# Ledger of designs, part 29: peptides against a protein of PDB entry 5FRP

Target 1, 225 residues: chain A of PDB entry 5FRP
Amino acid sequence: VEWTESIPQIIATREDISKELNQALAKTFIDSDPRVRRTSVMIFNKVPVTEIWKNITNKAIYTSLLHLAREKHKEVRELCINTMAKFYSNSLNEIERTYQNKEIWEIIDTIPSTLYNLYYINDLNINEQVDSVIFEYLLPFEPDNDKRVHRLLTVLSHFDKKAFTSFFAFNARQIKISFAISKYIDFSKFLNNQESMSSSQGPIVMNKYNQTLQWLASGLSDSTK

## One batch from the design tools (peptide; made by RFdiffusion4, then SolubleMPNN)

Design b1_p11_6_s3 (from b1_p11_6, 3 letters changed)
Fold by OpenDDE base, seed 3:
Formats: C-alpha cells, structure tokens, sequence
Structure b1_p11_6_s3 (fold): chain B 225 residues (1-225), chain A 11 residues (1-11)
C-alpha cells in the first residue's frame, strides 16, 4: 500500500525533472558559446529517436535545432544539418503520428523545406552537404516502389514554394551531373584506345574530356577551405 | 554538467 502511494509522487517528480531539463536544454540551444550549442545538437545524435520524442517535449528545442542549420559557426551548422536530416528520417521510420505529438510533428515536417532552402545561400560546401543528406536521409534508396513514392510524397507535402523550386533545380542538376559523368567515361574510353587517340578526332575528344572534367570539378567544393 | 550528462542520467 505504501509503495502505491509513492508512485504518483515519483511520476510527478520525474515529470518535474523532465520539465526542468527541457527548460535547461532550450537555453543551451541558443547559448552564445558554440561548444554548448554543439553539445546540445549532439543529444539528437546520441539518444535514440524514441527517447528524444518521449523526453524532449518543449517545441522550442526543435525549432531552435532547425534554426541552427543557418548557424554562422561552421562546425555547429554542419552537425545540425546532418543531425536534423537523420532525425527526420528516423522519426518517419520509428515515430507514430498521434494527437499528442502533433505539434512536434508540425515542426519536424518542415525539416525537408529547411534543408532545401539552404541552397539559396549559394555556398558550395552547404550545397554538397545538403546533396549528401538528401540522398542519405530524406530520399534514400528504396527498392519498394510504394514506400519510395510514399516517402517522396511525405517530403513534398510540406514544401514551401522555395523548397519546390530548389527541389526541381536539384533534380535538374543531378541529371546534368549524370550526363557529364557518362560523357567523361565515354571520352576516357576513347582516349585509352591508342587507335582512337591517334585519329583526327583525338585532339577534339581530349579537349571535350578536359572541359567535362573542369565542369565536374567546378561543382565541387575546395576541400582545403 | 553537460546537458548530455543530465539526459543520460534521466534515461
């Protein structure tokens, strides 16, 4: 009987601790020290998605996480972009949509738009990272057609106008890259053939090969910066 | 105490 009476108090205490934790965490996401912000983002990487949804109930934390995608501090921004993309994917896979978590889902559902809107910054490093997280987390390889379509529709269903524009531009760019790679391969094969290389077309193909390489390289960020 | 440490203690 005594243990039964203690249970409500324990639950209440845990809820209070959870509330205090959420309030404390909310402050850390907007801390002036980038190290503190980084540590806060890392919570989403180190804690299972189910536990995050259970224990982090303050919507301001999720909103703050999304805002860090435009963080001035490079390391924090990069970590945030990867983290939110992964968190989005894990949430779609593991978290059921309920009435209780509706408000959090409304924020999480904006992650794709948040990521696609980063293309407007016109930073090559950011663009490459966004490309990577799109393929890894937002629109990953899925052999099941129904699942693939469902994921695509889910991602698109919460797009703003800018995100749609970026989406179409991204896909167009991917097609162009694919075509350029195909040409690169074709030209490489041609140039590796001694007979072809010694032909009148040799110098022409060499020029096209170099142009293709330059075009491909121009789309890549400088790894030294 | 890092926020991470606090969260680990509560999980």
Amino acid sequence: as target 1 above (225 residues)
Amino acid sequence: ESPLDIFKELS
Scores: peptide ipSAE 0.033, ipTM 0.719, DockQ to the pose 0.015
Fold by OpenDDE base, seed 4:
Structure b1_p11_6_s3 (fold): chain B 225 residues (1-225), chain A 11 residues (1-11)
Amino acid sequence: as target 1 above (225 residues)
Amino acid sequence: ESPLDIFKELS
């Protein structure tokens, strides 16, 4: 009886503590110190996804996380982009959609759009990072066709117009890259043959080879920046 | 104490 009577109080206390913690955490995501913001983002990397969903119930935290994708501080932004992409993937794999977590899922489901919209910043470093997280987390390799299609549909289902446009542009670029790589290989094989290189086509292929390399390189970010 | 440490305790 005493135990039963204590349960409501315990629940209330835990709820209050949880609420206060969530409120405090929400403030850290908008702190003026980038180190504080970074530390806050790292929670999503170090804590299991199931525990995050259980303990972080303030939707403002998730909204703030997504907002940091456009952070002015480069390190925080880059960390956030990787973190939110990974968190999205882990959530899809491990978190069931329920009535209770619906509001959080509504935010999490916007992560793909948030990421694809980063292409409009027109920054090569950001573009490269977004490319990377798309292949690693958003649309990873999946041998099961049904799962792969389901993931794709899930990702696309919450796209805004800009995200769709970016998605198609991305895919078109990937096709072009694949084609360019294929040509690079062909040209390399040709140029590796001494007889071919000495032929009348040698200079022409060499020029095309150089153009292909230049084109491929133009899409790469400067590793020193 | 970082927020991260707090959540580690909750896990």
Scores: peptide ipSAE 0.041, ipTM 0.744, DockQ to the pose 0.015
Fold by OpenDDE base, seed 2:
Structure b1_p11_6_s3 (fold): chain B 225 residues (1-225), chain A 11 residues (1-11)
Amino acid sequence: as target 1 above (225 residues)
Amino acid sequence: ESPLDIFKELS
């Protein structure tokens, strides 16, 4: 643990870390102690993306990072999912594709598929986290249409068949959620009007309002039925 | 029950 905690400082101070250090770091990602694995993942959060790409050249480190997305230890898994999504986004924004980093990009380009494939685990907590990182890092809000489309195409260009299926399911769910929120607002406005509540439609709208709230509260569970 | 089903009854 102490050794791994020193790695961010070493990377920050040295222009080039040795092959031996990369090999040693690769071993920490598969260590039996979850604290060691956690600390290893945190390197990607503590070190700037440009420095990571420059100094971490062992592809086994990146592949191991992706494998931790299915880690049994909850804290390590959650940290890994957030870390890889953020790292992917930062890499797209800051790292140029060159001949020298081609092998690493081949791994990094699989991060979207890796994340979307987590929906097949059928865990509500994982699903919520994947939803979150999609909106925050993979397909963030972008007002520029060309940039937004380019990002979308980049993400989709490396999808496997399972990831595409999850992608379409996710989008369908989001459309339903958006519609439900719109109706929730309409029902809320109706119920806040005393004249409307006293009408024959009052009890009907109240019932629909409650159903809408229940659906929104359980939105992730309904998408799996 | 999907949100769409909830709203079909109101339309």
Scores: peptide ipSAE 0.015, ipTM 0.453, DockQ to the pose 0.110
Fold by OpenDDE base, seed 5:
Structure b1_p11_6_s3 (fold): chain B 225 residues (1-225), chain A 11 residues (1-11)
Amino acid sequence: as target 1 above (225 residues)
Amino acid sequence: ESPLDIFKELS
């Protein structure tokens, strides 16, 4: 009887502790110190996704995480972009959609849109990172066609208009890059052949090779920055 | 306190 009477109090204390913890965590995501913000983001990387969903119930934390994708501090931003993409993928794989977690899912479902919207910043470093996380986490390689289509539809189902536009632009760019790489390989093979290089087409192919390289290089971020 | 430390205390 005494144990039964203590259960409501324990539940209440746990809820209070959970609430306090969530409130404290919410503050860390908006802390002025980038190190604190970084540490906060790292929680999502270090803690299993199931535990995150269980313990982090404050919507503001998830919203703040998404906001950090546009953080001024480069390291925090880069970490956040990777983290949120991974978290999205892990959530899709491991977290069931229930009535209780519906509100959090409404936020998490916006991660793809949030990421694709980063292309509008028009920063090469950000673009490269977004490209990377798309291939790694959002739309990873999946040999099963049904799973691949399902993932794609899930990602697209919550896109805003800007995200859709970015999605199509991204795909178009990837096709162009693929084509350019293919040509680069062809030209390289041609130029590596002495007979071909000495032919009348040699100079023409050399020019095309250089143009292809310049085009490919123009899409790359400065590694020194 | 790092947020991670807080989580460790509650786990």
Scores: peptide ipSAE 0.031, ipTM 0.696, DockQ to the pose 0.015

Design b1_p11_6_s4 (from b1_p11_6, 3 letters changed)
Fold by OpenDDE base, seed 2:
Structure b1_p11_6_s4 (fold): chain B 225 residues (1-225), chain A 11 residues (1-11)
Amino acid sequence: as target 1 above (225 residues)
Amino acid sequence: PSLLDEFKELS
């Protein structure tokens, strides 16, 4: 733990870290102690993306990072999922694709597929987290149409078959959620009107309102099968 | 069992 905690400062200070250091760092991602694994993941959060790409050259580190997304330890897994999604987005924004970093990009480009494949675990908490990181990091809201389309195409270009299936299911669910929210608003407005509540439609709308609330509470957990 | 193992069973 103590050794791994020192790595961010070392990376920030040195222009190039030794091959031995990279090899040692790679081992920390598979350490039996979850605290060591957690600290290793935190390196990607504490060090600027440009410095990570420059100094972490062992591809096994990146591969191991992606594997931690499927770890049993909840805290490490959740940290890893957020970290890899953010790292992907930052890499797309700040790192140029070159011949020298091609092998690393081949791994990083699989992050979207890796994340979408987590839906097949059928865990409610994981599903919610994946939903969150998609909107925050993978496919963020972008007012520029060209940038938005370019990002979408970049993400989709490295999908496996399962990721595509998850992607379509996710989008279908989001459309339904949007519709449900719209109806929730309409029903709420209706129910806040005393005259409307006293009408013959009052009980009907109340029932639909409750159904909508129940669906919204549970619907966010829907995933691919 | 790890999440990876669960994923393999479901995938």
Scores: peptide ipSAE 0.000, ipTM 0.418, DockQ to the pose 0.101
Fold by OpenDDE base, seed 4:
Structure b1_p11_6_s4 (fold): chain B 225 residues (1-225), chain A 11 residues (1-11)
Amino acid sequence: as target 1 above (225 residues)
Amino acid sequence: PSLLDEFKELS
């Protein structure tokens, strides 16, 4: 743990880290101690993306990072998911694709697929987190249409079949959610009107309102878990 | 079982 905690400072101050250091760092990502793994992931949060790309040249580190998205330890997994999504976004924004970094990009380009494949675990907490990082990092709001389209195409260009399926399912769900929210608003307006509530439609709309709420709530994770 | 193992079973 202590050794791994020192790595961010080393990377930040040194432009040439040894092959041996990279190899040692790679081992920390697969360490049996979740604290070590956590600390390893945190390197990607503490060090600027440009410095990471410059100094971390062992592809096994990046591969191992991606694998942690599926690990047993909840805290490490959650940290990894956020970290890799952010790292992906930052890399797209700040790192030029060159011949020298091609092999690393081949791994990084799989991050979207890695994340979308997490939906197959069928865990509400994971699903919620993946939803969040998609909107925040993978497909963020971008006012420039060309940039937005380019980002989308970049994200999709390396999808496997399962990721595509998950992508479409996600989008379909989002549409349904939007529709449900719209209905919720409509029902709320109706029920807020005393005359409408007292009408013959009152009980019907109330029932639909409750169903809508239940449906919306069913997609939410338990914050206590 | 690891989440990865579960994923492999579902994939």
Scores: peptide ipSAE 0.005, ipTM 0.431, DockQ to the pose 0.077
Fold by OpenDDE base, seed 1:
Structure b1_p11_6_s4 (fold): chain B 225 residues (1-225), chain A 11 residues (1-11)
Amino acid sequence: as target 1 above (225 residues)
Amino acid sequence: PSLLDEFKELS
């Protein structure tokens, strides 16, 4: 743990990290101790993306990072999911594609697919986290249409079949959520009107309101779990 | 043996 914790400082201070260090670091990602794995993931959060790309040249490290998205240890998994999404976004924004880093980019370009494939686990907490990182890092708000489309195409260009399926399902769900929220608002307005509540439609709208709330709630993870 | 221990020996 202590050794791995020292790596961010080493990367920040050295322009060239030895092959040996990269090999050693690669091993920490598969360490039996979840604390070691956690610390390894944290390197990607503590070190600027440009320095990571410059100094971490062993592709196995990046591959291992992606594998931790399915880590059994919850804390490590959650950290990894956030980390890899952020790292992907930062890489797209700050790292140029060159011949020298092509092999690493081939791995990094699979991050979106890796994340979308997590939906198949069918875990509400994981789903919520993936939703979050998609909006935060993969497909963030971009007012420029060309940039937004370019980002979208970049994300989709490396999808596997399962990722595409998840992508469409995700979007469909978002549309449904938006519709449900809109209806919730409408029903709420109706129910707040005393005359409307006293009408024959009052009980019907109340029922629909409750159904809408239940549906919305069912899509949310239990924060207590 | 933890990989960390192995690394400490190698470093």
Scores: peptide ipSAE 0.007, ipTM 0.463, DockQ to the pose 0.014; fails the geometry check
Fold by OpenDDE base, seed 3:
Structure b1_p11_6_s4 (fold): chain B 225 residues (1-225), chain A 11 residues (1-11)
Amino acid sequence: as target 1 above (225 residues)
Amino acid sequence: PSLLDEFKELS
């Protein structure tokens, strides 16, 4: 743990880190202690993306990072999912594709598929996190149409079959959620009107309102768990 | 945790 905690400073102060350091770092990602694994993942959060690409040259580190998305340890997994999504986005924005970094890009380009494949675990907490990182990092808001389309095509271009299926399901779900929220708002407005509430439609709308709330809530994880 | 382990093995 202590050794791994020193790595961000070393990367920040040195132009190049040794092959031996890369090999040692690779081992920390598969360490039996979740604290060591966590600290290793944090390197990607503490060090600028350009410095990561420059200094971390062992492809096994990147592969191991991606594998931690399915980590049984909750804290490490959650950290990893956020980290890899952010790292992917930052890499797309800041790292040029060259012949020298081709092998690393081949791994990084699989991050979207890795994330979308997490939906098959059917865990509400994981689903919510994946939803979040998709909107924040993979497919963020972009007012420029060309940039938005380019990002979308980049994300989709490396999808496996399972990722495509999840992608379509995700979008369909988002439409349904949007529709449900719209209904919730409409029903709320209706019920907030005293005249409407006292009408013959009042009880009917109240029932629909409750059903809508229940449906929306069922898609959310329990924050206490 | 058990579901994650199963998924990891299948993937």
Scores: peptide ipSAE 0.000, ipTM 0.422, DockQ to the pose 0.074

Design b1_p11_7_s1 (from b1_p11_7, 5 letters changed)
Fold by OpenDDE base, seed 3:
Structure b1_p11_7_s1 (fold): chain B 225 residues (1-225), chain A 11 residues (1-11)
Amino acid sequence: as target 1 above (225 residues)
Amino acid sequence: SKTPLQKILEE
């Protein structure tokens, strides 16, 4: 009988601890120190997605996480972009949509739009990172057609107009890149053939090869910056 | 037992 009476108190204590923790976390996400903000983001990387959804109930924390995608501090921003993309993917895979978590899902469902909107910053480093997380987390390789379509529809269903525009631009760019790579390969093969290089077409192909390389390189960020 | 979140906050 005594243990039964202690259970409600324990549950209440845990809930109180959880509430205090949520309040404390909410503050850390908006802390002036980038190190504190970084540590806050890392929670989403270190804690399993199921535990995050269970223990982090303050919607402001999730909103704050999404805002850090436009953080001025490069390291925090980069970490945040990777973290939110991964968290989105893990949530889709592991978290059921219920009435109780509806409000959190409303925020999480905006992650794809948030990420695609980063293309409007016109930063090469950000663009590369967004490209990477799209392929890794948002629209990963999926051999099952139904699952692939479902994921795509899920991602698109919460897009704003700007995100749609970025989405189409992204896909168009990918096609162009693919085509350029194909040309690069063809030109490389041609140039590796001595007979072809000695032909009248040799200089022409060399020029096209160089142009293709320059175009491909221009789309890449400077690793030294 | 410390929650995973508590462990992270104490590191």
Scores: peptide ipSAE 0.056, ipTM 0.789, DockQ to the pose 0.014
Fold by OpenDDE base, seed 4:
Structure b1_p11_7_s1 (fold): chain B 225 residues (1-225), chain A 11 residues (1-11)
Amino acid sequence: as target 1 above (225 residues)
Amino acid sequence: SKTPLQKILEE
């Protein structure tokens, strides 16, 4: 753990990380101790993306990072999911595609597919996290239409079949959520009107309101779990 | 079975 904790500083200060260091770092990602794995993931959070690409040249490290998305240890998994999504976004924004880094990009380009495949685990907490990182990092708000489309195409270009299926399911769900929210607002407005509540439609709208709330809530993870 | 929300939305 202590050794791994020192790596961010080393990467930040040294331009030439030895092959040996890369090999050693690769081992930390598959260490039996979840604390070691966690610390390894944190390297990607603490070190600027440009420095990571420059200094971490062992492709096994990147592959191992992606593998941790399916980690059994919840904390490590959650950290990994956020980290890899952010790293992907930062890489797209800051790292040029060259012949020299092609092999690493081939791995990094699979991050979106890796994330979308997590939906098949059928865990509400994981689903919520994946939803979050999609909006924050994979497909963030971008006012420039060309950039937005380019990002979308980039994300989709390396999807496997399962990821595509998940993508469409996700989008369909988002549309439904948006519609539900709109209805919720309408119902709320209706219920806030005393005259409307006293009408024959009052109980009906109240019921629909409750159903809408229940549906919306069912998609949310239990924060206590 | 349609979720309760789906029923509301289809209405």
Scores: peptide ipSAE 0.000, ipTM 0.417, DockQ to the pose 0.090; fails the geometry check
Fold by OpenDDE base, seed 5:
Structure b1_p11_7_s1 (fold): chain B 225 residues (1-225), chain A 11 residues (1-11)
Amino acid sequence: as target 1 above (225 residues)
Amino acid sequence: SKTPLQKILEE
């Protein structure tokens, strides 16, 4: 009987502790110190996704995480972008959609849109990072066609108009890049052949090669920045 | 046993 009477108190204390913890954590995401914000983001990387969903119930924390994708501090932003993409993927794989977690899923389901919207910043570093996380986490390589299509539909189902536009632009860009790389390889092979270089086509191919290189390079971020 | 989250928050 005494044990039964203690259970509500334990539950209440756990709820209170959980609430306090969530409130404290929510504050750390908006802390003025980038180190604190970084540490907060790292929680999502260090803690298993199942534990995050269980213990972090404050919607503001998830909203704040998404907001950090546009953080001024480069390191925090980059970490956040990677973290939220990974968290999204892990959530899709490991977290069941229930009535209880519906409100959190409503936020998490906006992660793809949030990421694709980063293309509108027109920052090459951000673009490259978004490209990377798309291939790694949002739309990873999946040999099973049904799974791949299902993932794609899931990602697209919560897109805003801007995200859709970015999605199509991204895909078009990837096709162009692929084509350019293919040409680059062909040109390189041609140029590596001495007989081909001595031909009348040599100078023409050299010019095309240079143009292709310039185009490819223009899409790359400055590694020194 | 402290949850992984609790361990991180106490650091």
Scores: peptide ipSAE 0.060, ipTM 0.793, DockQ to the pose 0.014
Fold by OpenDDE base, seed 1:
Structure b1_p11_7_s1 (fold): chain B 225 residues (1-225), chain A 11 residues (1-11)
Amino acid sequence: as target 1 above (225 residues)
Amino acid sequence: SKTPLQKILEE
C-alpha cells in the first residue's frame, strides 16, 4: 500500500518511468488486498492525465483498471467507475491520438462500453453511479453542437451490441423520467389548488400523483443501502 | 510480507 501510494509522486517527478515500475504497478491492480487495488486506482486520480499517458505504457494496467469496474469490493468498484469515466473524458480532451499510443487508446475507447454494460448487473446503486458518470464525464453538457455530436459519435463508435441496447434503454428511461417529473409538477400544482381538489378530478389526480411518486422513487437507489 | 512492488523497488 505504501509503495503504491508513492507512485503518484514518482510519476509526477520522473519523465521516464521504467518498464519495471510499470510491471510492478500492473501487479498492484490484481493484488488480493483491496487497499492496494484502491490505491492503484487512485493513481489515475492523483496524476494528471498527460503524465499518466506518458509514463504508464503497460497496456495491462489499463485493462486491469477496466476490470475493476466489476470488482467485488464495493469501495474499489465505485472508485474505479468514477475514475475510469473521468480518465476517459480527460483523455479525449487532452491526449492526441498517435501511432505510439494507439494500443492504449484501443483500450480506453472501450470505457464507455464497459460502463454501459454495468447496467446488466441490475443493481440500483451501480445504475445510479453509471447514470451519474455518463452525464458528468462521458456525455457532458456541451453547447457546441458539432462538438457534442462528435463526442457522441466517439462514444458510440466502440459500443458492442449490449452497450447499444443499454444506451437506448437509458435514453428511453430519461425521457420517461422527464415526463414523469413534468406530470409530478402539474399534479402538485393541481393539488395545491383547493378548488381543484374539491372537484371530481381531485381524487383521480391524487392517485396519479402517488403513482408518479412511487414510480420516480423506484428508479432511485436507496440511499440507506 | 513485502508486496511484490516493494520487492521490485528494493531491488
Scores: peptide ipSAE 0.026, ipTM 0.625, DockQ to the pose 0.012; fails the geometry check

Design b1_p11_7_s2 (from b1_p11_7, 7 letters changed)
Fold by OpenDDE base, seed 5:
Structure b1_p11_7_s2 (fold): chain B 225 residues (1-225), chain A 11 residues (1-11)
Amino acid sequence: as target 1 above (225 residues)
Amino acid sequence: KDTPLQKILKE
């Protein structure tokens, strides 16, 4: 663990990371110890994206990072999902596409597809996390229409069929959630008004409120699991 | 058997 923990500092300070270091790092991503894998993922969080691209040239490292999104260890998986999403976003923003880095970009460009494919696991915790990283890193809020569209097209350009399907399903779900939240707010306002509660509409709104809450709750992961 | 890397990481 200590060795892997030292890697971020080494990468930050050394311009020439040896082939040997890359090979060693590649092994840490597939280590049997979740702590080692976790530390390996953290390299991508601790080291600036420009330095990662400069120093991490072994394709296997990037491929292994993507694979960790489906690993059994929850903490490592969650960290990996956040890390790869952030790394993707940072790469788009800071790394120029060149002939020399084309092969790495081919891997990185699959991150969106990798993330959207996680919806097929049908795990509420994973779904929530994927939702979060999509809004935070993949398709962040962008007021500039041209930039927003460009980002969207970039994200979609490397989707597989399953990712597209998930994308559409996600969007449909978000619309439904948004609608439900809006209703929830309206119902809550109504119910907080005593005059409204005493009206003939009171019981009806209460029922709708409860239904809305149940629907919303059904889409949420159990915080205790 | 601990890989050489695992040995280093445990030291």
Scores: peptide ipSAE 0.023, ipTM 0.665, DockQ to the pose 0.014
Fold by OpenDDE base, seed 2:
Structure b1_p11_7_s2 (fold): chain B 225 residues (1-225), chain A 11 residues (1-11)
Amino acid sequence: as target 1 above (225 residues)
Amino acid sequence: KDTPLQKILKE
């Protein structure tokens, strides 16, 4: 009987601890020190997704995480972008949609839109990172057609108009890149053949090869910056 | 036992 009477107090204490923890964590996400913000983001990387959903119930924390995608501090921003994409994917795979977590899901479901909207910043480094996380986490390779379509529809179902525009632009760019790579390969094969190089077409193909390389390179960020 | 979240916050 005494044990049963202590349970509500323990639950209440845990709720209070959880509330305090959530409040404290919410503050760390908006801290002026980038190191503190970085550490806060790392929680989402180090803690299993199921534990995050269980223990982090303050909506403001998730909203703050999403806002860090536009952080001025490069390292924090890059970490945040990777973290939120991974967290989204893990959530889709491991977290069931319930009445209790509906409000958190409403925020998490905006992650794809948040990421695709980063293309409007017109930063090559950001673009490359967004490209990377799309392939790794948002729309990963899935051989099962039903699962792939379901994932795609889930991602698109919460897009704003800008995200849709970015999505189509991204896909169009990928098609162009693929075409350029195919041409690069063909040109390379041609140039590796001595008979072809000595032909009247040799200089023309060489020029096209160089143009293709330049075009491909122009889409890459400078790793030194 | 500290939850994984609590362990990280204590570090």
Scores: peptide ipSAE 0.068, ipTM 0.789, DockQ to the pose 0.014
Fold by OpenDDE base, seed 1:
Structure b1_p11_7_s2 (fold): chain B 225 residues (1-225), chain A 11 residues (1-11)
Amino acid sequence: as target 1 above (225 residues)
Amino acid sequence: KDTPLQKILKE
């Protein structure tokens, strides 16, 4: 753990990290101690993306990072999911595609697919986290239409069949959520009007309101679990 | 069994 914790500082201060260090780091990602694995993932958060790309040249490190998204240890998994999404976004923004880094990009370009495939685990906490990182890092708000489309196409260009399926399902769900929220608001307004509540429609709207609320709540992870 | 990190440190 202590050794791995020193790596961010080393990477930040050295322009050229030895092959041996890369090999050693690759091993820490698969360490049996979750603390070691956690610290390894944190390297990608603590070191600027440009320095990571310069100094971490072992493909196995990037592959191992992606694999940790399905790790059994919750804390490490959650950290990994956030880290890899952020790293993907930062890489797209700051790293130029060159012949020298092509092989690493081939791995990094699979991050979106890796994340969308996590929906098949059918875990509400994981789903929420994936939703969050998609909006924050993969497909962030972009006012420029051309840039937005380009980003979308970049994300989709490396999808496997499962990722596409989950992508469509995700979008369909978002539309449904948006519609449900709109209905919730309308129902709430209706229920706040005394005249409307006293009408024959009052009980019907109340029932629909409750159903909508229940549906919305069911899609949210229980923060207590 | 030595962890991967432990193996590295012993090397």
Scores: peptide ipSAE 0.029, ipTM 0.692, DockQ to the pose 0.014
Fold by OpenDDE base, seed 3:
Structure b1_p11_7_s2 (fold): chain B 225 residues (1-225), chain A 11 residues (1-11)
Amino acid sequence: as target 1 above (225 residues)
Amino acid sequence: KDTPLQKILKE
């Protein structure tokens, strides 16, 4: 009988601890010190997704996480972008949609839109990172066609108009990059052939090669910035 | 036992 009476207190204590923890975490996400914000984001990387969903119940924490994608502090922003993309993917794979977690899912489902909207910042470093997380986490390689389509539809189902526009622009850019790479390879092969290089077409191909390289390079972020 | 989250906050 005494053991049974202690269980509610233990559960209540755990709930209280959870509540206090959530309140503390909510504050750390909006802390003025970037190091504190960074540490807060790292929780989502270090703790299993199932434990996050179980223990972090304050919506404000998730909303704050998403807002950090536009953080002025570069390190925090970069960490946040990777973290939210990974968290989204892990959530889709491991967390069941229930009535109890519906409100959190409403926030998490906006992660793809949040990420695609970052293209409007017109920052090459951000664009490169968004490109990376799209291929790694949002729309990863999936050999199963049904799963791939389902993932795509899930990602698109919560897009705003701006996200859709960015999505189409992204895809168009990828096609252009692919085409440019193909041309680069062809030009490189041509230039590697001594007979071809000595032909009347040699200088023309060299010029096209240089133009292609310049175009490809212009799309890359400056690692020194 | 510290929850995984508590362990991280103590680091």
Scores: peptide ipSAE 0.060, ipTM 0.781, DockQ to the pose 0.014

